# Designs tried in a protein design run: peptides against a protein of PDB entry 2Q3Z. Part 15

Target 1, 272 residues: chain A of PDB entry 2Q3Z
Amino acid sequence: YVLTQQGFIYQGSAKFIKNIPWNFGQFEDGILDICLILLDVNPKFLKNAGRDCSRRSSPVYVGRVVSGMVNCNDDQGVLLGRWDNNYGDGVSPMSWIGSVDILRRWKNHGCQRVKYGQCWVFAAVACTVLRCLGIPTRVVTNYNSAHDQNSNLLIEYFRNEFGEIQGDKSEMIWNFHCWVESWMTRPDLQPGYEGWQALDPTPQEKSEGTYCCGPVPVRAIKEGDLSTKYDAPFVFAEVNADVVDWIQQDDGSVHKSINRSLIVGLKISTKS
Target 2, 254 residues: chain A of PDB entry 2Q3Z as posed
Amino acid sequence: YVLTQQGFIYQGSAKFIKNIPWNFGQFQDGILDICLILLDVNPKFLKNAGRDCSRRSSPVYVGRVGSGMVNCNDDQGVLLGRWDNNYGDGVSPMSWIGSVDILRRWKNHGCQRVKYGQCWVFAAVACTVLRCLGIPTRVVTNYNSAHDSNLLIEYFRNSEMIWNFHCWVESWMTRPDLQPGYEGWQALDPTPQEKSEGTYCCGPVPVRAIKEGDLSTKYDAPFVFAEVNADVVDWIQKSINRSLIVGLKISTKS

## One batch from the design tools (peptide; aimed at target 1 Q11 N144 F176 H177)

Design b1_p12_3_s2 (made by RFdiffusion4, then SolubleMPNN; from b1_p12_3, 5 letters changed)
Fold by OpenDDE base, seed 5:
Structure b1_p12_3_s2 (fold): chain B 272 residues (1-272), chain A 12 residues (1-12)
Amino acid sequence: as target 1 above (272 residues)
Amino acid sequence: MDPLTLQQLPVS
């Protein structure tokens, strides 16, 4: 989880699982230096360098910083996300074969955001950075991954009497979503939450005002301890949200249905 | 190649 530089990332759908080879390249020339630059341009360092540096011995702190800095939202982060299939002014997310080129481009262009990434690109870059910093990390793929936007642990669709979705989807399920899990102790929590911690660098929701997510103990998610920092409800929903269809009739009647045909969550952890 | 396998997409 630290030493492996080549691996696979799972993509596709629950029914059609695919994978791509990925060069994490955490030990390639200059990559560690780029990871250190990433830390040195983070908002917390810019605000108070001494305080930021004093906290870099904490993988909890560093993991949270990295999850925020891999995306360019809110800061001088690495990647700009795009999902509209219009990538002509950059590199298609599907074209990347490793983290090294992305990180080098970012650094070589004065820490300007790299165009473009999607979930697995964000996750893979985060994995590289965390491994460089000595934190055991793996990429995780979750099929039918929910994006809960209102923290109710539901994915809600509003439909008319004909079953047509009304307006834009306020909440969604990804065919797949990728994030990382990092191994660390949690001295900031009660005993028993050491081990794998979920971190999500894809800019989905703000956590404490920044597009970052985690670390949250995988154990907490499994046990349903949603009070555990950081971002337990959001990560829990990614793998456990219920799908609810609100059927609205012209007469004002509303029917609630739990859609069990679309099951949220099928998590696959990489072994390399 | 199937778009569902190439990129991240919302499930409809």
Scores: peptide ipSAE 0.339, ipTM 0.843, DockQ to the pose 0.490
OpenDDE base, seeds 1, 2, 3, 4: peptide ipSAE 0.337, 0.336, 0.328, 0.032; ipTM 0.833, 0.830, 0.807, 0.706

Design b1_p12_3_s3 (made by RFdiffusion4, then SolubleMPNN; from b1_p12_3, 5 letters changed)
Fold by OpenDDE base, seed 5:
Structure b1_p12_3_s3 (fold): chain B 272 residues (1-272), chain A 12 residues (1-12)
Amino acid sequence: as target 1 above (272 residues)
Amino acid sequence: MDPLTQQQLPVS
């Protein structure tokens, strides 16, 4: 989880699982230096360098910083996400074969955001960075991954009396989503939450004002302890959200129906 | 669209 530089990332769908080889390359020339640059351009460092540096011994702190800095939202982060199949002014997310080229491009262009990434690219880069910094990390793929936008642990669809979806489907389920899990102690929590911590660098929701996510103990998610920092409800929903249909009748009445045809969550953890 | 891209699941 620290030493392995080559691995696989799982993609596709729950019914048709695919994978690609990925070069994490955490020990390739200059990559550690780039990871340190990433830390040195983060908003917390720019605001107070001394305070930021004093906290870099904490994998909890560093993990949260990295999750925010792998995406270019809010900061001089690494990757710009794009999902509309229009990649002509950059590199298609599907073209990447490893983290090294992405990180080198970012650094070589003055820490300008690299175009483009999707979830597995974000996760893979985060994995590389965290491994460089000595934090055991693995990429995780979750099929039928929910994106809860209002923190109610539901994916909600609005329907008319004929069952037709109304609106723009603001809440959604991804065919797959990738994030990382990092091994760390949690001295900031009650005993028992050491171990794998979920971190999500894909910009989905803001956490404390920044597009970052985690770390949150995998145990907390498993046990349903949603009070555990950071971002437990969001991560929980990614793997456990229920799907609900709100069916509005012409008379204005609304019926709530659980949609059992859409099952959220099938998580695969990588071995490397 | 590449089938390996991250996509929203269809809702019927």
Scores: peptide ipSAE 0.424, ipTM 0.897, DockQ to the pose 0.350
OpenDDE base, seeds 1, 2, 3, 4: peptide ipSAE 0.415, 0.353, 0.421, 0.407; ipTM 0.891, 0.848, 0.895, 0.892

Design b1_p12_3_s4 (made by RFdiffusion4, then SolubleMPNN; from b1_p12_3, 6 letters changed)
Fold by OpenDDE base, seed 3:
Structure b1_p12_3_s4 (fold): chain B 272 residues (1-272), chain A 12 residues (1-12)
Amino acid sequence: as target 1 above (272 residues)
Amino acid sequence: MDPLSLEQRPVS
């Protein structure tokens, strides 16, 4: 997981699983230096360099920093996300073939955000950075991945009597979503939560004021322990949320309906 | 093959 520089990232849909080759390139020239720059421009370092540096021996701390810094939200992070098919002023997310070019572009342009990324690009760059820093990491794909915005473990759609979605669709389900899992001990938690930890660098929700997510023990998610830091409810919802339709009638009545046609979560972990 | 499978997209 640390030594492999080339791999595959799973994309597509649950019905049409695809993969693309990806060059993580964690051992290519200058990449480690760029990863160190990433740490040195993070908000925590800028606020208190000594405190930040003293905590870099913790993969929990570093993982959380990297999760936040791979996206450019709220900081000098690496990638700007875009999903509207308007990529003309940058590079299409689908054009990337590896993390190295992205990281080099970021550094060479004075740590300006690179346009553009989507989930697998964020995940892949995070994977590269974490591997560079000696943290065993793999990219994970989850099909029909939920984005819960209000921490109720539900994806809620508001519909009229005809079943048409009303208002802005804030909560959503992705056809697929990628994040990373990193292997680390969790001395900050009760025993038993060592192992794979989920980290999500795609800017979806803020955690403690920053667009970052995790680390959270995969075991905690599997067992439904939502009290574990960090961001267990959000990650749990990505793979386990129920879908609910709120159907409003003309008389003002609202009917709650469980949407059984939308099944959240089909997780695939890479083996290398 | 789903032509939309190359890009991350909302479902429904």
Scores: peptide ipSAE 0.364, ipTM 0.837, DockQ to the pose 0.516
OpenDDE base, seeds 1, 2, 4, 5: peptide ipSAE 0.355, 0.360, 0.355, 0.358; ipTM 0.834, 0.837, 0.837, 0.840

Design b1_p12_4 (made by RFdiffusion4)
Pose (drawn by RFdiffusion4):
Structure b1_p12_4 (pose): chain A 254 residues (1-148, 151-160, 170-248, 256-272), chain P 12 residues (1-12)
Amino acid sequence: as target 2 above (254 residues)
Amino acid sequence: GTEELPIGKEPS
């Protein structure tokens, strides 16, 4: 989770899982410096640099800033999202085989966002950043499925959507800032919309808090709970509707 | 890689 520089990002569908190899490249030349630069341009550093550097004692703080800076609402984030099959301004999300070229591109262009990312690109870059800084991190994929004239599927078909698959990262750490027993894997979601409140979204939130439905636990627990849970009920006339099943075959490299 | 699609949407 720290030292291995290549891995797998799972894509495709719940029935036909694709394993896409990936070069996280966290120890390639210039990557650590780029990661330190990423911290020094984060909005919390601009607001109070002395405090920001002091808070870098915490993997919760760093994980939040690190993952949060990958797809940042501010112009100094690493990547810009796009899902309309129109990637001519720059580079397709399906083209990348690693995080390194994106990070280098980002540094060389005044820390401007690189076009374009999708959920697994953001998650892949977040893994590289956090593994470089020493926080044990893994990329995770969740699969969702539809069964087909449903209003539910129409509403979605025609960025907090429910997708065929969605990726984020998990990082390992204690949580002395929370009630006891939430140490371990924390979910961090670098996909784009920081929207409810706060400088960043989403996470870190303990995976256990998600499983337990303890949604008051910081940070951004409802956003991660929503990616792996959806409750759908019909009233033809009360009935459970399985036109949408969310939270299937959640996967990571062994 | 694979294009990320909204649920129910078919690929081009």

Design b1_p12_4_s1 (made by RFdiffusion4, then SolubleMPNN; from b1_p12_4, 6 letters changed)
Fold by OpenDDE base, seed 1:
Structure b1_p12_4_s1 (fold): chain B 272 residues (1-272), chain A 12 residues (1-12)
Amino acid sequence: as target 1 above (272 residues)
Amino acid sequence: GDQQLPIGVKPP
């Protein structure tokens, strides 16, 4: 989880699992320096360098910083996400074969955001950076992954009386979604939450004002402890959300229906 | 690789 430089990332769908090879390359020339630059351009360092540096011994702190800095939202982060199949002004997310080229491009262009990434690209770059910084990290893939936008642990669809989905702002279920899990102690939490911590660098929701997510103990998610920092409800929903259809009637009444055809969550953690 | 896509709804 620290020494492996080449691996696989799972993609596809729950029924048809696929994978791609990926070069994490955390020990390639110059990559450590780039990771340090990433830390040195983060908003917390720019605000108070001494305080930021003093906290870099904490994998909890570093993990949260990296989660925020892998995406370019809110800061000078590495990657810009795009999902609309219009990648002509950059690099298609599907064309990347490793983290090294992405990180080098970012640095070589004055820490300008790299176009473009999707979930596995964000996760893979985060994995590289965290491994480079000595934090055991793995990429995980969750099939039928939910994006809860209103923190109610539900994916909600609004439908007319004929069952047709209304509006263009429906909540999201991804065919697959990738994030990372990092191994660390949690001295900031009650005993027992050491171990794998979920971190999600794909910009989906803001956490404390920044597009970042985690770290949150995998154990807390499994046990349903949603009070556990950071971002337990969001990560819980990614793997456990229920799907609800709100069926609107002509008389203005609304009927709530549980959608059992959309089963959220099938998480696969990599072995290396 | 595979593109990440929404399911259950029309893709954006």
Scores: peptide ipSAE 0.370, ipTM 0.827, DockQ to the pose 0.528
OpenDDE base, seeds 2, 3, 4, 5: peptide ipSAE 0.216, 0.309, 0.069, 0.291; ipTM 0.775, 0.797, 0.707, 0.806

Design b1_p12_4_s2 (made by RFdiffusion4, then SolubleMPNN; from b1_p12_4, 6 letters changed)
Fold by OpenDDE base, seed 2:
Structure b1_p12_4_s2 (fold): chain B 272 residues (1-272), chain A 12 residues (1-12)
Amino acid sequence: as target 1 above (272 residues)
Amino acid sequence: GDQQLPIGEKPP
């Protein structure tokens, strides 16, 4: 998980699983230096360099910083996300074949955001950075991945009497979503939560005011311990949210219906 | 690679 530079990232859909090759390239020339620059431009360093540096021995702290800095939201982070198929002023997210070019572009352009990324790009770059920093990390893919925006562990759709979705879809389920899992101890938690920790660098929801997510013990998610920092409810919902349809009738009444056809979550962990 | 899309939506 630290030594492997090439791997695969799973994509597609639950019914049609696909993968792409990816060059993480954590040992490529200059990549470690770029990762250190990433740390040195993070908001916490800019606020208090001494405090930030003193905490870099903690993989929990570093993981959270990296989760925030891989996206350019709120800071001088690496990637700008885009999902509307308008990529002409940058690089299509689908065109990337590795993390190295992304990181080099970011650094070479004065830490300007690289256009563009989607979930697997964010995850892959985070994986590279974390590996560079000595944290065992893998990319994971979750099919039918929920994005819960209001922390109620539900994906809610509003529908008319014909079952058609009404209004802007605030909450959604992705065909697939990628994030990373990093191996670390959790001295900041009760015993038993060492091991794989989920980190999500795709800017989906703010955590403590920053677009970042985790680290949260995979065990906590599996066991349903939503009190565990960081961001357990959000990560839990990604893999376990229930889907609810609010159906408006002609008479103005609203009926709540549990959608059992949309099953959230099918997680695949990579071996590399 | 594949685009990340909301469920039920077709790739552009």
Scores: peptide ipSAE 0.394, ipTM 0.850, DockQ to the pose 0.582
OpenDDE base, seeds 1, 3, 4, 5: peptide ipSAE 0.394, 0.365, 0.365, 0.388; ipTM 0.848, 0.827, 0.833, 0.837

Design b1_p12_4_s3 (made by RFdiffusion4, then SolubleMPNN; from b1_p12_4, 5 letters changed)
Fold by OpenDDE base, seed 2:
Structure b1_p12_4_s3 (fold): chain B 272 residues (1-272), chain A 12 residues (1-12)
Amino acid sequence: as target 1 above (272 residues)
Amino acid sequence: GVEQLPIGEKPP
């Protein structure tokens, strides 16, 4: 998980699983230096360099920083996400074959955000950075991955009497979503939560004011301990949200219906 | 394509 530089990332859908090869390249020339630059431009360093540096011995702290810095939201982060098929002014997310080119472009252009990424690109870059920093990390793919926006562990759709979705979909389910899991101890938590920790660098929801997510113990998610920092409810919802349809009738009445046809979550953990 | 898409959406 630290030594492997080439691997596969799973994509597609639950019914049609695909994968692509990816060069993480954590040991390629200059990549570690770029990772250190990433740390040195993070908001916490800019606010208090001494405090930030003193905390870099904590994989929990570093993981959270990396989660935030892989996306360019709120900071001088690496990647700008885009999902609207308008990639002409940058690089299509689908064209990337490794993390090295992305990181080099970011650094070489004065830490300007690289256009563009989607979930697996964010995850892969995070994986590279974390591995560079000595944190065992793997990319994870979750099919039918929920994006809960209001922290109620539900994906809610509003429908008319004919079952047609009304208005813009705020909450959604991705065909697939990628994030990373990193191995670390959790001295900041009660005993038993050491091991794999989920980190999600794709900018989906803010955590403590920053587009970052985790680390949260995979065990906590599995056991449903949503009180565990960081961001347990959000990560839990990604893999286990319920889907609810709110059906409005002509008379103005609303009926709540559990959508059993949409099953959230099918997680695949990689070995590399 | 390999794009991340909302459920029910077609690839562009």
Scores: peptide ipSAE 0.322, ipTM 0.826, DockQ to the pose 0.544
OpenDDE base, seeds 1, 3, 4, 5: peptide ipSAE 0.304, 0.025, 0.262, 0.030; ipTM 0.808, 0.703, 0.789, 0.685

Design b1_p12_4_s4 (made by RFdiffusion4, then SolubleMPNN; from b1_p12_4, 6 letters changed)
Fold by OpenDDE base, seed 3:
Structure b1_p12_4_s4 (fold): chain B 272 residues (1-272), chain A 12 residues (1-12)
Amino acid sequence: as target 1 above (272 residues)
Amino acid sequence: GVLQLPIGVKPP
């Protein structure tokens, strides 16, 4: 989880699982230096360098910083996400074959955001950075991955009497979503939550005002301990949310319908 | 690779 430079990332759908080869390249020339630059341009360092540096011995702290810095939201982060198939002014997310080119482009262009990424690109870059920093990390894929926007552990669709989705702010389920799991102790938590921690660098929701996610113990998610920092409800929802349709009737009444055809969450992890 | 898509949306 630290020494492997090449691996596979799972994509596709639950019914049609695919994978792509990926060069994480954490030992390639200059990559460690770029990872250190990433830390040195993070908002916490810019605000108080001494405090930031003093906390870099904590994989919990570093993991959270990396989660935020892999995306360019809120900071001088690495990647700009895009999902509308309009990539003409950059690189298609599907074109990337490794993290090295992305990180080098970012650094060489003065820490300007690289266009473009989607979930597996964010996850893969985060994996590279965390491995460079000595944190055992793997990429994880979750099929039928929910994006809960209101922290109620539900994916809610509002529909008219004809079943048509209403409004522009409907929650969503991805065919697949990737994030990372990193191995670390959790001295900031009660005993028993050491081990794999979920971190999500794809900008989906803000955590404490920044587009970042985790670390949260995989154990906490599995056991449903949603009080565990960081972002347990969000990560829990990614793999366990229920889907609800709110159907408005002709008389203005609203009917709640559980959508049992949409089963959220099928997580697979890599062995390397 | 395969694009990340909302469920119900076909790949481009």
Scores: peptide ipSAE 0.354, ipTM 0.816, DockQ to the pose 0.580
OpenDDE base, seeds 1, 2, 4, 5: peptide ipSAE 0.026, 0.075, 0.027, 0.344; ipTM 0.709, 0.722, 0.714, 0.819

Design b1_p12_5 (made by RFdiffusion4)
Pose (drawn by RFdiffusion4):
Structure b1_p12_5 (pose): chain A 254 residues (1-148, 151-160, 170-248, 256-272), chain P 12 residues (1-12)
Amino acid sequence: as target 2 above (254 residues)
Amino acid sequence: GTEELPIGTDPS
């Protein structure tokens, strides 16, 4: 979770899982410096640099900023999202085989966002950043499935959508800032929309808080709970509707 | 890699 520089990102579908190899490259030349630069251009550093550097004692603070800076609403984030099959301005999300070239590109262009990312690209870059800084991190994929004239599927078909698959990262740490017993894996989601409140979204939120439905736990628990849960009910006339099943075959490299 | 699609959307 810290030292291994290559891994797998799972894609495809719940029935046909694809394992895409990936070069996280966290110890390649210039990557650590780029990661320290990423921290020094974060909006909290601009607001209060002395405090920002002091808070870097915390993997909660750093994990939040690190993952949060990958797809940042501010112009100094690492990647720009796109899902319309129109990637001519730059580089397709399906092309990358690693996080390194993106990070170098980003540094070389005045810390401007690199076009383009999708959920697994953001998660892959977040893994590289956090593994470089020493926070144990893994990329995780969740699969969702539809069964087909449903209004539910039409609403979605035609960025908090429910996708065929969605990726994020999990980082290992204690949570002295929370009630006791929430140490361990924390979910961090670097996909775009920081929207409700706060400088960043989404996380870190303890995985246990998600499993337990304890959605008042910081940070951004409802956003992560929504990626692995969806409750759908029909009223033809009360009935459970399985046209959409969310939270299947959640996967990570062994 | 694989294109990320909204649920119910067929791939191109």

Design b1_p12_5_s1 (made by RFdiffusion4, then SolubleMPNN; from b1_p12_5, 5 letters changed)
Fold by OpenDDE base, seed 5:
Structure b1_p12_5_s1 (fold): chain B 272 residues (1-272), chain A 12 residues (1-12)
Amino acid sequence: as target 1 above (272 residues)
Amino acid sequence: GDEQLPIGEKPP
């Protein structure tokens, strides 16, 4: 989880699972230096360098910083996400074959955001950075992955009387979503939450004002302890949300229907 | 396709 530089990332759909090879390259020339630059340009360092540096021995702290800095939202982070198939002014997310080129581009262009990433690109870069910093990390793929926007653990679709989805589908389910799990102790929590911690660098929701997510103990998610820092409800929903259809009739009446055909969550953890 | 898509969306 630290030494492996070559691996696979799972993609596709629940019905058609596929993978791509990925070069994490955490030990390639200059990558450690780039990871250190990433830390040195994070908002917490810029605000108070001494305080930030004093906390870098904590994988909890570093993991949260990296989660925020892999995306360029709110900071001078690495990647700009894009999902609209318009990638002509950058690199298609599907074109990347490793983290090294992305990190080098970011650094070589004055820490300007790299265009473009999607979930597995964010996850892979985060994995590289965390491994480079000595934190055991793996990429995780979750099929039928929910994005809960209102923290109610539901994916809600609004439909007309004909069953047609109304609105912008802000709450949605990804065919797949990738994030990382990192191994760390959690001295900030009660005993028993050491082990794999979920971190999500894809900018989906803000956590304490920043597009970052985690770390949250995988155990807490598994056991339904949603009070556990950080972002347990959101991560829980990614893998366990229920889907609800709100069907509005012409007379203004609304019918609630549980959509049992859309099953959220099928998580695959990599072995290396 | 390799892209991340909402459920029900077709690849471009």
Scores: peptide ipSAE 0.317, ipTM 0.798, DockQ to the pose 0.543
OpenDDE base, seeds 1, 2, 3, 4: peptide ipSAE 0.026, 0.313, 0.308, 0.026; ipTM 0.671, 0.812, 0.821, 0.691

Design b1_p12_5_s2 (made by RFdiffusion4, then SolubleMPNN; from b1_p12_5, 6 letters changed)
Fold by OpenDDE base, seed 5:
Structure b1_p12_5_s2 (fold): chain B 272 residues (1-272), chain A 12 residues (1-12)
Amino acid sequence: as target 1 above (272 residues)
Amino acid sequence: GDLQLPIGVKPP
């Protein structure tokens, strides 16, 4: 999980699982230096360098910083996400075959955001960075992955009497979503939550004002302990949300229908 | 690779 430089990332759908080869390249020349630059341009360092540096021995702290800095939201982070299939002014997310080129482009262009990434690109870059920093990390793929926007553990679709979905459809389910899990102790929590921690660098929801996510113990998610920091409800919903269709009639009445055909969450963790 | 796409929504 630290030494492996090449691997596979799972993609596709729950019914048609696919994978792509990926070069994480954490030991390639200059990559560690780029990871250190990433830390040195993070908002916490810019605000108070001494305080930030004093906390870099904590994988909990570093993991949270990296999850925020892999995306360019709110900071001078690495990647700009795009999902509308319009990539002409950059690189298609599907074109990337490794993290090294992305990180080098970012650094060589003055820490300008790289266009473009989607979930597996964010996850893969985060995996590279965390491994560079000595944190055992793996990429995780979750099929039928929910994006809960209002922290109610539901994916809600609003429909009219004709079954047509209303609204912007922002609360939705991905065919797949990727994030990372990192191995660390959690001295900031009660005993028993050491081990794999979920971190999500894809900018989906803000955590404490920043587009970052985690670390949260995988155990806490499995056991449904949503009180554990960080962002347990969001990560829990990614793998456990219920899908609800709200059907509004002409008279204004609303009927609830649970979508039993779509099961949220099928998580695959990569091996070292 | 595969693009990340929304599911569970009727196509337009």
Scores: peptide ipSAE 0.296, ipTM 0.813, DockQ to the pose 0.513
OpenDDE base, seeds 1, 2, 3, 4: peptide ipSAE 0.027, 0.030, 0.243, 0.028; ipTM 0.712, 0.666, 0.787, 0.685

Design b1_p12_5_s3 (made by RFdiffusion4, then SolubleMPNN; from b1_p12_5, 6 letters changed)
Fold by OpenDDE base, seed 1:
Structure b1_p12_5_s3 (fold): chain B 272 residues (1-272), chain A 12 residues (1-12)
Amino acid sequence: as target 1 above (272 residues)
Amino acid sequence: GDQQLPIGVEPP
């Protein structure tokens, strides 16, 4: 989880699992320097360099910083996400074969955001950076992955009386979503939450004002401890959200129906 | 690789 430089990332769908090869390349020339630059341009360093540097011994702190800095939202982060199939002014997310080229492009262009990434690109770059910094990290793929926007642990669809979806479907389920899990102790939490921690660098929701997510103990998610920092409800929903249909009737009444055809969550952790 | 896409929703 630290020494492996090449691996696979799972993609596709729950019914048709696929994978792509990926070069993480955490030990390639110059990559460590780029990771250090990433830390040195983060908002917390710019605000107070001494305080930021003093906290870099904490994998909890570093993990959260990296989660925020892999995306370019709110800061001078690495990647700009795009999902609309219009990639002509950059590089298609599907064309990347490793983290090294992305990180080098970012640095070589004065820490300008790289176009473009999707979930596995964000996750893979985060994995590279965290491994480079000595934090055991793996990419995980979750099929039928929910994006809960209002923190109610539900994916909600609004329907007319005929069952047709209304609105823009702001809440949604991805065919697949990737993030990372990092191994660390959690001295900031009660005993027992050491081990794998989920971190999600794809800019989906803000956490404490920044597009970042985690670290949150995988154990806390499994046990349903949603009070555990950071971002337990969001990560829990990614893998466990229920789907609800709100069906509007002609008289203006609304009927709540549980959608049992959409099963959220099938998480696969990589072995290397 | 595969593009990340929203899943289609079936009627109830």
Scores: peptide ipSAE 0.376, ipTM 0.844, DockQ to the pose 0.404
OpenDDE base, seeds 2, 3, 4, 5: peptide ipSAE 0.286, 0.317, 0.304, 0.263; ipTM 0.801, 0.807, 0.809, 0.795

